# Peptides against a protein of PDB entry 2AZE, part 52

Target 1, 148 residues: chain A of PDB entry 2AZE
Amino acid sequence: AQECQNLEVERQRRLERIKQKQSQLQELILQQIAFKNLVQRNRHAEQQASRPPPPNSVIHLPFIIVNTSKKTVIDCSISNDKFEYLFNFDNTFEIHDDIEVLKRMGMACGLESGSCSAEDLKMARSLVPKALEPYVTEMAQGTVGGVF
Target 2, 101 residues: chain B of PDB entry 2AZE
Amino acid sequence: GRLEGLTQDLRQLQESEQQLDHLMNICTTQLRLLSEDTDSQRLAYVTCQDLRSIADPAEQMVMVIKAPPETQLQAVDSSENFQISLKSKQGPIDVFLCPEE

## One batch from the design tools (peptide; made by RFdiffusion4, then SolubleMPNN)

Design b1_p12_8_s1 (from b1_p12_8, 6 letters changed)
Fold by OpenDDE base, seed 2:
Structure b1_p12_8_s1 (fold): chain B 148 residues (1-148), chain C 101 residues (1-101), chain A 12 residues (1-12)
Amino acid sequence: as target 1 above (148 residues)
Amino acid sequence: as target 2 above (101 residues)
Amino acid sequence: MKRTGESFTIHL
């Protein structure tokens, strides 16, 4: 019946929405872990050094990174007010946001790629509220995605 | 019947979604707390050494871009065009290179 | 055409 068909469409819509929310939640968890881990690392480092690093030696979030071969020629145009930038490359480039940088630094404990050691998982769990620990465990196991 | 089964499935999916919403609320709350904590924000930084570990300036040029919120980023990476365009509405954009050792 | 205050080429 048409009624059942409508409900099946709605079912599919909800399933897709849930899937999207799962992805969003996983990213939020990774961000949280990465940020907290970064802060913890830097706090510890500064304590050991008994001073913060020189202001010009650090890059505070947020930022993005663009990298390309040193052989790549980059033409850059900047507006007078520096509100607009245009970069033209003669070869491929990569863009990384700050979160991706943190992930590659290991700040997300390898959770983003399912490359968690037992120690990594312990760290990750310690950086989230209790309610999120089961989800972190599922992420580490690669078992996220089931409808619960 | 079929209708009853679908109705039950939708109810179960609703419960699942509500659980996800709850977890997401917890996460967003934690992120908000981090953003509101001045000490955390002071410590939310990376070093040039960190960046070199991601893309070694000995082989790769590493450019850092700090842009205001809501800055538009357009990127094209194809055999015919390699371009990045940045347009800010809330202030100037800062760009600098990560130096080699 | 947009106003540009600076244009440069980076090559290493």
Scores: peptide ipSAE 0.030, ipTM 0.887, DockQ to the pose 0.043
Fold by OpenDDE base, seed 5:
Structure b1_p12_8_s1 (fold): chain B 148 residues (1-148), chain C 101 residues (1-101), chain A 12 residues (1-12)
Amino acid sequence: as target 1 above (148 residues)
Amino acid sequence: as target 2 above (101 residues)
Amino acid sequence: MKRTGESFTIHL
């Protein structure tokens, strides 16, 4: 009886670990798709324009975005070496990492919400190794969560 | 019996996790390859127009933070305090605003 | 007091 109970605890622990790894894999896949799609978009755009964009007109990864109302007052203090920043706001703000920005740009093809079209899914599949394609399909269908 | 059943379940879960680990290894390898490709890194950028589509600078101020790896970020967003603290160990931090136009 | 090399305020 006690042995069975111990194994049941272990079973639950393993199930939770698998669930965590599934979440990690999904995020990694989304990052891969978003990044490759972004690179592809920009490569095509530069080819069409026959030149790269001006250096100061683009933001290279990695980056963080902070947005707040234009009415928000922001006080900023910076160390001499620019190693330390302190921002004080008089109202609420939002922080977004580059991955979230790419998702909102559609670079992950809507796969992050399982709402991608057939064409979006086709694009997503084309941006991952063959071994990951079935998982991408499951993500699109919202069927990820089962045990392999 | 019950013991045999649980043992079998654990073996099945082990196989499932091994398959999952394999997929994760493939994915992490791809990400490493991307990080090592200079041309990909050169093309890994967004524009101010992209950012405007996410947060309209007509209504929102959009600040961009470029920080080196392992930079510490502390944020407080409450009715009593609104603050962001950045502390870098590996280099200077760059901050700039996305123009409205 | 923390030493800072620059300080500014944004009023948009």
Scores: peptide ipSAE 0.031, ipTM 0.887, DockQ to the pose 0.041
Fold by OpenDDE base, seed 3:
Structure b1_p12_8_s1 (fold): chain B 148 residues (1-148), chain C 101 residues (1-101), chain A 12 residues (1-12)
Amino acid sequence: as target 1 above (148 residues)
Amino acid sequence: as target 2 above (101 residues)
Amino acid sequence: MKRTGESFTIHL
């Protein structure tokens, strides 16, 4: 009885660990798709323009975005060497990393929400190695979560 | 019996986890390949137009932070305190604003 | 208190 109970506890622990890894894998897939899609978009855009964009008009990854109301007052203190910044706001703000920005731009093809068009799914599949395509399909269908 | 059944379940879960690990390794490898490709990194950018599509500068101020790896970011967002602190150990931090147009 | 080389306020 005790041995059986111990194995049941271990079973539950492993199930939980697998679930955590599934979430991590999904995020990695989304990052890969978003990044490749971004690169592809920009490559085509530069080809059409027959030149790269002006250097000061683009923001290379990685980056962080902070947004707040245009009416928010911001006090900024910067160290002499620019190693330290301190921002004080008089109202709420939002912080977004570059991955979140790419998702909002649609670079992950809407796969992050588990709902995307057939065309978006086709694009998503084309941006991952063959071994990952089944998992991308499961993400699009919202069927990820079970043990396989 | 029940004990044998649980033992079999644990073996199956181990196999499933190994499959996940394999897929994660594939993803990590792909991301490394992208990070090592000079052309991909050159093309890994967004524009101010992209940011305007996410947060309209007519209503929102958009600040961009470029910081070295391992930079510490501390944020407090409460009714009495709204603060962001950045501390880099590897180099200077660059901060700039996205224009409205 | 932090030592700073530059301080400014942004008003938009």
Scores: peptide ipSAE 0.031, ipTM 0.886, DockQ to the pose 0.042
Fold by OpenDDE base, seed 4:
Structure b1_p12_8_s1 (fold): chain B 148 residues (1-148), chain C 101 residues (1-101), chain A 12 residues (1-12)
Amino acid sequence: as target 1 above (148 residues)
Amino acid sequence: as target 2 above (101 residues)
Amino acid sequence: MKRTGESFTIHL
């Protein structure tokens, strides 16, 4: 019936929306874990050193990084007010945001790649509110969306 | 029948989506709290050593870009053009290199 | 691009 067809369309729409939200939630969880883990790492390090690092020795979030071969020639043009930058490279480059950097540092405990050890998973769970722990577990197991 | 089955599916999906929305709200709240916490922001940093672990300056040049919110970044990476354009609306952009050591 | 106050080439 036409009614069934309409409901099937709606069903598919909702499934896709849920899939998108699942992806968004996973990313948010990873960001939270990575951020909290970074803060904890640095807090511990500063306590151990009995002082914070020199201001110019650290890079506070947010930031992005650009990397390219050290052989790459880079031409940089900067506006007088430094509001605008233009970089021209003679070869390929990579851009990474701060979250990606944190992930590669292991701050997300390998959860992003499904490479969580038991200790990593324990850490990840400890860095999220209780309500998010089951989802973290699902992420680690690769079983997110199993109810669908 | 078919109609009843679909209706049930939609109810289940609605419940699932509501759960996701709730979890997302919790997560966004946590992130906001972190962003508003002065001590957390003070400790939210990486070192050059951290960056070297991601892209070793012995092989790669690592450039760090600090830009205010809403800065536009446009990148082109093709055989015809390799370019990054930055346009800030709220203040100056700071760029610096990560040393090899 | 606004007027350029600085232009340089990085060689490593």
Scores: peptide ipSAE 0.030, ipTM 0.886, DockQ to the pose 0.041

Design b1_p12_8_s2 (from b1_p12_8, 6 letters changed)
Fold by OpenDDE base, seed 3:
Structure b1_p12_8_s2 (fold): chain B 148 residues (1-148), chain C 101 residues (1-101), chain A 12 residues (1-12)
Amino acid sequence: as target 1 above (148 residues)
Amino acid sequence: as target 2 above (101 residues)
Amino acid sequence: MKRTGSSFTIHL
């Protein structure tokens, strides 16, 4: 019947929306873990050094990095007020945001790729509220995808 | 029947989505708390050593971009054109290179 | 784009 067909379409639409929200939630969890882990690392490092690092030796979030071959030629044009930049490269480049950098640094405990050791999982769980721990466990086990 | 089954499925999916929204709100709250905590923001940094571990300046040039919120970034990476354009509306953009040592 | 500012080329 037409009514059943309409409900089937709605069911599929809701399933897709849930899938998208699951992806967003996983990213939010990874960001939370990465940020808290970074702060924890730096706090410990500064305590060990008994002083903060030199101001010009650190890069505070947020930031973006661009990397390219050391042989790449780059032309840069900058407006007088520094509100506009134009970079022209003679070869390919890569762009990474701060979140991706943190993941590659291991700040997300390998949870982003399901490459968590027992210690990594323990760390990840310790950096989220209790209500999120079951979801972190599911992410590590690769069991995310079902409906709650 | 089939209609009743589908109706029940949709109700269950609604409940599941509400649970997801709740968890997302928890995450958003935690991230906001980090953003509003002065000490956390002071400690939210990476070093040049960290960046070298991701892309070694001995082999790769690493450029860092610090831009205000809502800055427009346009990138083209093709055989005919390799370009990055930045346009800020809220303040100056800072760009610097990560040294090899 | 308005180019009244500084321009430079990076060679590494």
Scores: peptide ipSAE 0.030, ipTM 0.889, DockQ to the pose 0.042
Fold by OpenDDE base, seed 2:
Structure b1_p12_8_s2 (fold): chain B 148 residues (1-148), chain C 101 residues (1-101), chain A 12 residues (1-12)
Amino acid sequence: as target 1 above (148 residues)
Amino acid sequence: as target 2 above (101 residues)
Amino acid sequence: MKRTGSSFTIHL
């Protein structure tokens, strides 16, 4: 009885670990797709323009975005060495990392929300190694981990 | 019996986890390759137009933060406090606004 | 206390 109980505890631990790894894997896949898609887009755009964009007109990864209403008052304090920043807002704000920005741009092909068109899914599959294609398909269908 | 069943379940879960580990290794390798490719990193950028597509500066102020790795970010967004704190240990932080046009 | 080199308020 005690042995079975111990194994059930271990089973639960493993299940939780698997769930965590599934989430991590999905995020890694999304990052890969988003990055590759972004690079592909920009490469094509630069080829069409026959030149890169002006250096100060682009934001290279990594970055963080903060947005708030234009009516929001923001007080900012900066340390002398610029190692520390403090922003105080008088209203709500949003924070987005670069990956989230890429997702909102559609760089992850809607895979992040399982909202892939046939063309989106085709693109997503084309941006991952063959071994990951089945998982991408499952992500698009929202069926990841269905065996659990 | 129950013990044998649990033992088998654990073995199956182990196999599932090993499969996940394998796939994660593949992903990690791909991301590493991307990070090591100079051309890819050169092309890993967004434009102000991209940012306007996610948060229109006509309605929203959009602030871009470029911070070194391991920078600590603390955010509070409540009815009584709206604050962001950044602390870098590896270098200066750059902040700039995305223009409306 | 944190050493602050500058502070500003953004109004839009």
Scores: peptide ipSAE 0.031, ipTM 0.889, DockQ to the pose 0.042
Fold by OpenDDE base, seed 1:
Structure b1_p12_8_s2 (fold): chain B 148 residues (1-148), chain C 101 residues (1-101), chain A 12 residues (1-12)
Amino acid sequence: as target 1 above (148 residues)
Amino acid sequence: as target 2 above (101 residues)
Amino acid sequence: MKRTGSSFTIHL
């Protein structure tokens, strides 16, 4: 009985670990799709324009975005070497990393929210290695967990 | 029996986890290849227009932070304190505003 | 925070 109880605990431990790895894999897949899609978009745009954009008109990854009301007053302190910044706001703000920005831009093809059209899914599949395609399909259907 | 059933379940879960590990390795390899490709990194950018689509500067101020890896970010957002602290150890931090127009 | 080299206020 005690041995069975120990194995039940281990079973639950492994199930939770698998769940965590599934979440990590999903995020990695979304990142891969978003990055490749972004690069593809920009490559096409530059080809159409027959030139790259001006250097100061683009923001290369990685980056962080902070947004707040235009009414918000911001006090900023900067160290001499620019290694340290301190921002004080008089109202609430939002912080977004580059991955979230790419998702909101649609670079992950709506896969992050399970809102993939047939065309979106086709694009998403085309941006991952063959071995990952089944998982992309499961993500789009909201049926991740078929590895069990 | 119960013991045999549990033992079999654990073996199956181990196989499932191994499959996940394999897929994760494939995925991380792809991401590494992207990071090592100079042309891909050159093309890994967004524009101010992209940012305006996320947070319109007509209503929101959009500030961009370019910081070296391992930069520490501390944020407090409460009724009494609204603060962001950045501390880099690998180089200077660059901050700029996305223009409305 | 270490010695501040500069400070400014943003008003929009």
Scores: peptide ipSAE 0.030, ipTM 0.889, DockQ to the pose 0.040
Fold by OpenDDE base, seed 4:
Structure b1_p12_8_s2 (fold): chain B 148 residues (1-148), chain C 101 residues (1-101), chain A 12 residues (1-12)
Amino acid sequence: as target 1 above (148 residues)
Amino acid sequence: as target 2 above (101 residues)
Amino acid sequence: MKRTGSSFTIHL
């Protein structure tokens, strides 16, 4: 009886851990797809243009985006060595990491929100190793969560 | 019995977790390969046009922060305080404003 | 915050 109780606790513990790992895996997959898709897009674009974009016209990963209303007043303090920045806003702001930006750009093929078209899903699958394709399919179908 | 059933459940969960770990390792490896590939890193960029597509500079001020690894970021967004603090240990921080056009 | 080399206000 006591042993069974202990195992039940362990079972629940493992279920929770698996759930967490599923979430982490999904994010990793999205990152991989987004990165590869971005690289592919840019490679194609540069080939079509027969030249890379001007160096100061692009923003290489990693980066962070901060946006706020144009009406927002921003006070910025910068250390002499530029190692420290302090921004004070008079209104709300938003922060987005590069991965979120890529998702909003559609680089994750809408997989992050279950908005994959057939073409999007095809693209997503093509950007992951074979072993990950079934999981990508599950993500697109919203059926992730089962036990392997 | 109950014990037998639970034991079987745990074995199945172990297999499931092992599979997840395997898939995660594959993902991590792929991401590492991307980070180590010079050509991929050269092509891992967005444009101002991309940023305009997600935040219209006509209505929003868009600021881009390029910070070295291990940079500390502190953000407060409340009615009493709206603040972002950045502290780098590995080099200077660069900040850009996305032009309206 | 270390010594501030510059401070400015952004108005848009």
Scores: peptide ipSAE 0.030, ipTM 0.888, DockQ to the pose 0.041

Design b1_p12_8_s3 (from b1_p12_8, 6 letters changed)
Fold by OpenDDE base, seed 4:
Structure b1_p12_8_s3 (fold): chain B 148 residues (1-148), chain C 101 residues (1-101), chain A 12 residues (1-12)
Amino acid sequence: as target 1 above (148 residues)
Amino acid sequence: as target 2 above (101 residues)
Amino acid sequence: MKRTGESFSIHL
């Protein structure tokens, strides 16, 4: 009886750990797809243009985005060495990291939201190593938890 | 019996976790390779047009923050305070606005 | 905050 109880506790612990790792893996896969897709897009665009874009016209990763209503008043304080910034808003704002931006750009092929068309899924699969393709498929189908 | 069933479950879970660990290792390796590839990093960029597609500057002000690694970001978004604090340890922070056009 | 070298307001 005690042995069974101990194993049940361990079982629950492992289930939770697996759940966490599944979430982490999904995010890693999305990041990989998004990055590779972005690089591919830009490479193709530069080839068509026969030159790279002007350096000051692009934003290299990593970055974060802050957006707010254009009516929002923002007070900004910057240290002399620019090591510290303080922004005060008079209304709500949103913060997005570069990964979220890439997702919203469609760089993750809609895999993140379950809006993955057949073409999107094909692209997503092509951007990951073979070993990850089955998991990408599971993500698209919403069946990631099927391993146990 | 109950013990046998639980033992079997744990073995299956062990296998599942090992598979996940393996896949995660593959994925992290790929991300590392991307970060170490000079050409990939050169091409890892977005444009203001991309950002406008996410948050139209005609309606939203879009601010871009480029900060060194290990920069601390503190954000408060409440009825009493709307604030973002940035503290870098490795260099200056660059902030700029995305134009409407 | 360290000493502030610049302070401004943004309003579009």
Scores: peptide ipSAE 0.032, ipTM 0.888, DockQ to the pose 0.041
Fold by OpenDDE base, seed 5:
Parts: sequence; C-alpha cells; structure tokens
Structure b1_p12_8_s3 (fold): chain B 148 residues (1-148), chain C 101 residues (1-101), chain A 12 residues (1-12)
Amino acid sequence: as target 1 above (148 residues)
Amino acid sequence: as target 2 above (101 residues)
Amino acid sequence: MKRTGESFSIHL
C-alpha cells in the first residue's frame, strides 16, 4: 500500500513535469517559427527594395515595448551611464516582449491560438525541422496535452 | 496488480518524457543556430510600422526599450503606483519612442 | 541621493 502510494506520487510528479515541458516546447516552437518567419519576411522585403532599411528605421531583437495612453504623463530619470532608468506614469501601462510583438504581427502564423489557416499551417510546418512537424500540427488542432 | 500497473505507467511516462526531451533538444538547437547566424540576426528586426499595427498609434504611445542581457526590470501597475525600473549590469539601456507617422 | 544624468517627461 505504501509502495503504491509512493509510486502514485511519483507518477503525478512526472505528469506535471511533462506538462511543463510541453508548454516549454510549444513556446520554443512558436519562437522558432516567429523568428524564422520574421527573418524571411525581411529578407524578401530587402531583396525587393534592393537595399536594407536605414539603420535607425528598424528595431533589432531583443527589445521590449511599453505602451500607454497618449494622455499618460511619463516622468523618466536616467543615470549618467544610462545603466539605470526609472519611469513614473500617472496611469496604467502595458509591457510586451519582442516575442509577443511577433505573435501579434502574425509571425507565428496564428499557431499560438490554434487559429491557423491551411496556408498558415503550411508555412509553420515549413519553418521547423521535420521532427517537429507533427507537434506543430497538434498545436494547430489544439490537441496538444496528451502523453506521447 | 496495482503495483505492476503503476510501474508500467511510470515506464511509459519515462518514454514519453524522453521523446519530449528529444523534440526540445531539436528545437533549442534550431534556436541556437539562428542566434549564431549573423545574417539572421541582421534581419531579425521590426519596424515602427509593425509596432503601429499592433498598438493603435492614435490612442497609444509606444516606447521601445533595448537593454543588455541580465537587465533587471521591475514594474508596478496599481491604482496607487505606476512605475517601471530598469537596472543594467552589462551596458547602457536605450529607450526611444515610436513615432506616430 | 542618486545622481541622474538625464530626466524628461513625456506627454503626447
């Protein structure tokens, strides 16, 4: 009885660990797709323009964005060496990392929400190694969550 | 018996986790390759137009923060305090606004 | 007191 109980605890621990790893893998896949898709988009755009964009016109990864109402007053204090910043807002703000920005741009092909069109799914699959394609398919179908 | 069943379940879970680990290794390898490719890094950028497409510039101000690795970010967003603190150890932090036009 | 090299306010 006690041995069985110990194994049940271990089973549950492993199930939770697998669940966590599944979430991590999904995020890694989304990052890979979004990153490669972004690079592909920009490569194509630069080829069409026959030149790269002006250096100060683009924002290279990594970055974060902070957005707030245009009516929000922001007070910023910066250290002399620019190692330290302090922003004070008079109203609420939002923070988004670059990955979230890419997702909202559609760079993850809607895979993050399981809202892929057939073409989106085809694109997503093309941006990952073959071994990951089945998992991409599962993500698109919303069937991720089972045990392999 | 129950013990044998549980033992079998644990073995199955181990195999499942091994498969999962394998996929994760493949994925992390791909990400590493991207990070090591200079041309990919050069092309890993967004534009202000991209940012305007996801945050309505008519209503929202968009501020961009570029900070080196290991930068500490502390944010407080409550009715009594709205604050962001950034502390870098490895270099200067760059902050700029995304223009509306 | 902390010395700051720059301070500014933004109100669009």
Scores: peptide ipSAE 0.034, ipTM 0.889, DockQ to the pose 0.041
Fold by OpenDDE base, seed 1:
Parts: sequence; structure tokens; C-alpha cells
Structure b1_p12_8_s3 (fold): chain B 148 residues (1-148), chain C 101 residues (1-101), chain A 12 residues (1-12)
Amino acid sequence: as target 1 above (148 residues)
Amino acid sequence: as target 2 above (101 residues)
Amino acid sequence: MKRTGESFSIHL
């Protein structure tokens, strides 16, 4: 019947929305783990050094990274107030946000790529509230995708 | 019948979505708490050594961009055009190079 | 882009 067909459409709509929210939740969890792990690392390092690093030796979040070949020529134009920048490259470049940098640093414990060891998983679980631990476990196993 | 089954499925999906929303709220709350904690923000940094581990300046030039929130970034990477445009509305943009050593 | 205050080239 037409009514059943309409409900089937709605069912599929909700399934897709749930899938999108699952992806968003996974990213939020990775961000939380990465941030807390970074803070923990730096706190420990500063304690061991018995002092904070020099102010200009560190880059606080947020930031963006641009990398290109050392041979690349970059022409840069800057507005007087530094509100506008224009970079022209003679070759290809890459852009990375701070979250991607943290992931590559291993701050997300390899959870983002399914490369989570037992030790990594233990760390990851310790950095989230109890309610999120089951989801972290599912992420590590690659079993996220089902409906709760 | 089929109608009853579909109705039940939709109710179950609603409950599942509600659970996801709850978990997302928990996670968002944790991130907000981190952003509001002065000590955490003080410790939320990377070093040039960290960046070198991602892109070695011996082979790659690494440029760091510190931009205020809501800054617009436009990038073009094609065979004939390689460009990055930045436009801030909330303050100046800072750009610097990560040293090789 | 508005008036430019500075222009430079980078080549390592």
C-alpha cells in the first residue's frame, strides 16, 4: 500500500541520518581523545623539564599547516591590516588542519585508522567518559555501523 | 502486518537516534569543558618537532597559519593554478615558517 | 583583494 511505501521512505531516511550521526560522533570522540592525550603529553613533558617551553617554540591550537616542496616558489600578498593573505604557488601544495596533525602524531591512539593496539585502546578508553567507552571499543574493532 | 512492522521499525530507529544524540551531547560537553579550562588550553600545543614528524622540512617547506575564527580559506590546486586565499573578519592572520632544525 | 601592504616571494 501507499502508506507502507511512505513509511519505507521514511525508514531509509532515518537510517541515513543515523549513519551520518555515527560518523559525526566518531569524529567527536577522536577529537576528544586527541586533545586530552596532547594535553597529557605536554603536561608530563613540562613536569619532567620542570618548566614550560619557550613561548615562541610552540604552536597553540587552532592552526593550519601548508606544506610544499622546498623548490616551490611562493608569492605572497598581505593586506595592510593582515586580514587578507594571497599565496600563489608554482607547484602543488598540501593543507592540513590541526586535527589531522594530531591524528598523524598518534594522539588519537590509532583509533582513526583501525591501528589501535591493546595499549592504545586502554589509553583511548581512559580519555573518555564511561558512557563513551563502549563506542570506543566498537571503533577499535571496526564494528560501528549497526543500529543501537 | 507490514504496516505494524514498519511502524515498529521507525520507533526503534527513533530510540537509536536518541541514544546517538545523547552520546554526542556528552562528547560535545567534554570538548566544551576542555575549551573552557585555562590550563588545558595552555597545554594544547604542538612543537616544530611534531610538525617535522609529519612533514620533514628537509624535503618540504612547512608553513603555519594562525587565523581567527570564521576566517575564510579558499584553495585552488590545479594543473595551471595553485593558490591559497585567506580572509579574516575578526583579526589579523599570523603566518610563519617551521624551521628545518 | 584589498590594497596590499606587503608582497614577497618565498623560495627555499
Scores: peptide ipSAE 0.033, ipTM 0.888, DockQ to the pose 0.041
Fold by OpenDDE base, seed 3:
Structure b1_p12_8_s3 (fold): chain B 148 residues (1-148), chain C 101 residues (1-101), chain A 12 residues (1-12)
Amino acid sequence: as target 1 above (148 residues)
Amino acid sequence: as target 2 above (101 residues)
Amino acid sequence: MKRTGESFSIHL
């Protein structure tokens, strides 16, 4: 029947939307964990050193990094007010945002790959509100994706 | 019947989506709290050593870009053109290189 | 054509 067919189409649409939101939630959780873990790491390090790091030795979030071969030639043009930059490379480059950098640093406890040690999972759980802990567990187990 | 079953499924999916929305709200709230905490923002940094750990300057040059919000970044990476364009409307852009050890 | 205040090349 046409009515049932319409509802089945709507059902599929909602399932797909839920899947998209699940992905968004996972990314938000990873961002939260990575950020809190970074802050915790730095707080501890500064306490151990009994001083903050030199101001010119740190890069505060947010930032973007560009990496390329050390042999790559880069031509840079900058506007007078430094509002515009143009970089021309003679070879390929990579761009990474700060979140990706934090993940590669292990700040997300390996949760982004679904391969966490028991210790990493414990850390990850400790960095989120209680309501999010079950979802963190599901992410670690690779069981996120079903409708609940 | 089939119609009733589908109707019930849609209601259940709505409840599931509401649960996801709730969890997302919790998460975004936590992120806002972190962004509003001055001490957390002071401690929200990486070092050149951190960057070297993921991209060794001995082999890879690492350039750091600090730009105001809403800065436009355009990148072209093809065999014929390798280019990055940055355009800010809110202030100057800062670019610097991560030195070797 | 772009108006620039500074232009340089990086050779590492």
Scores: peptide ipSAE 0.032, ipTM 0.888, DockQ to the pose 0.042

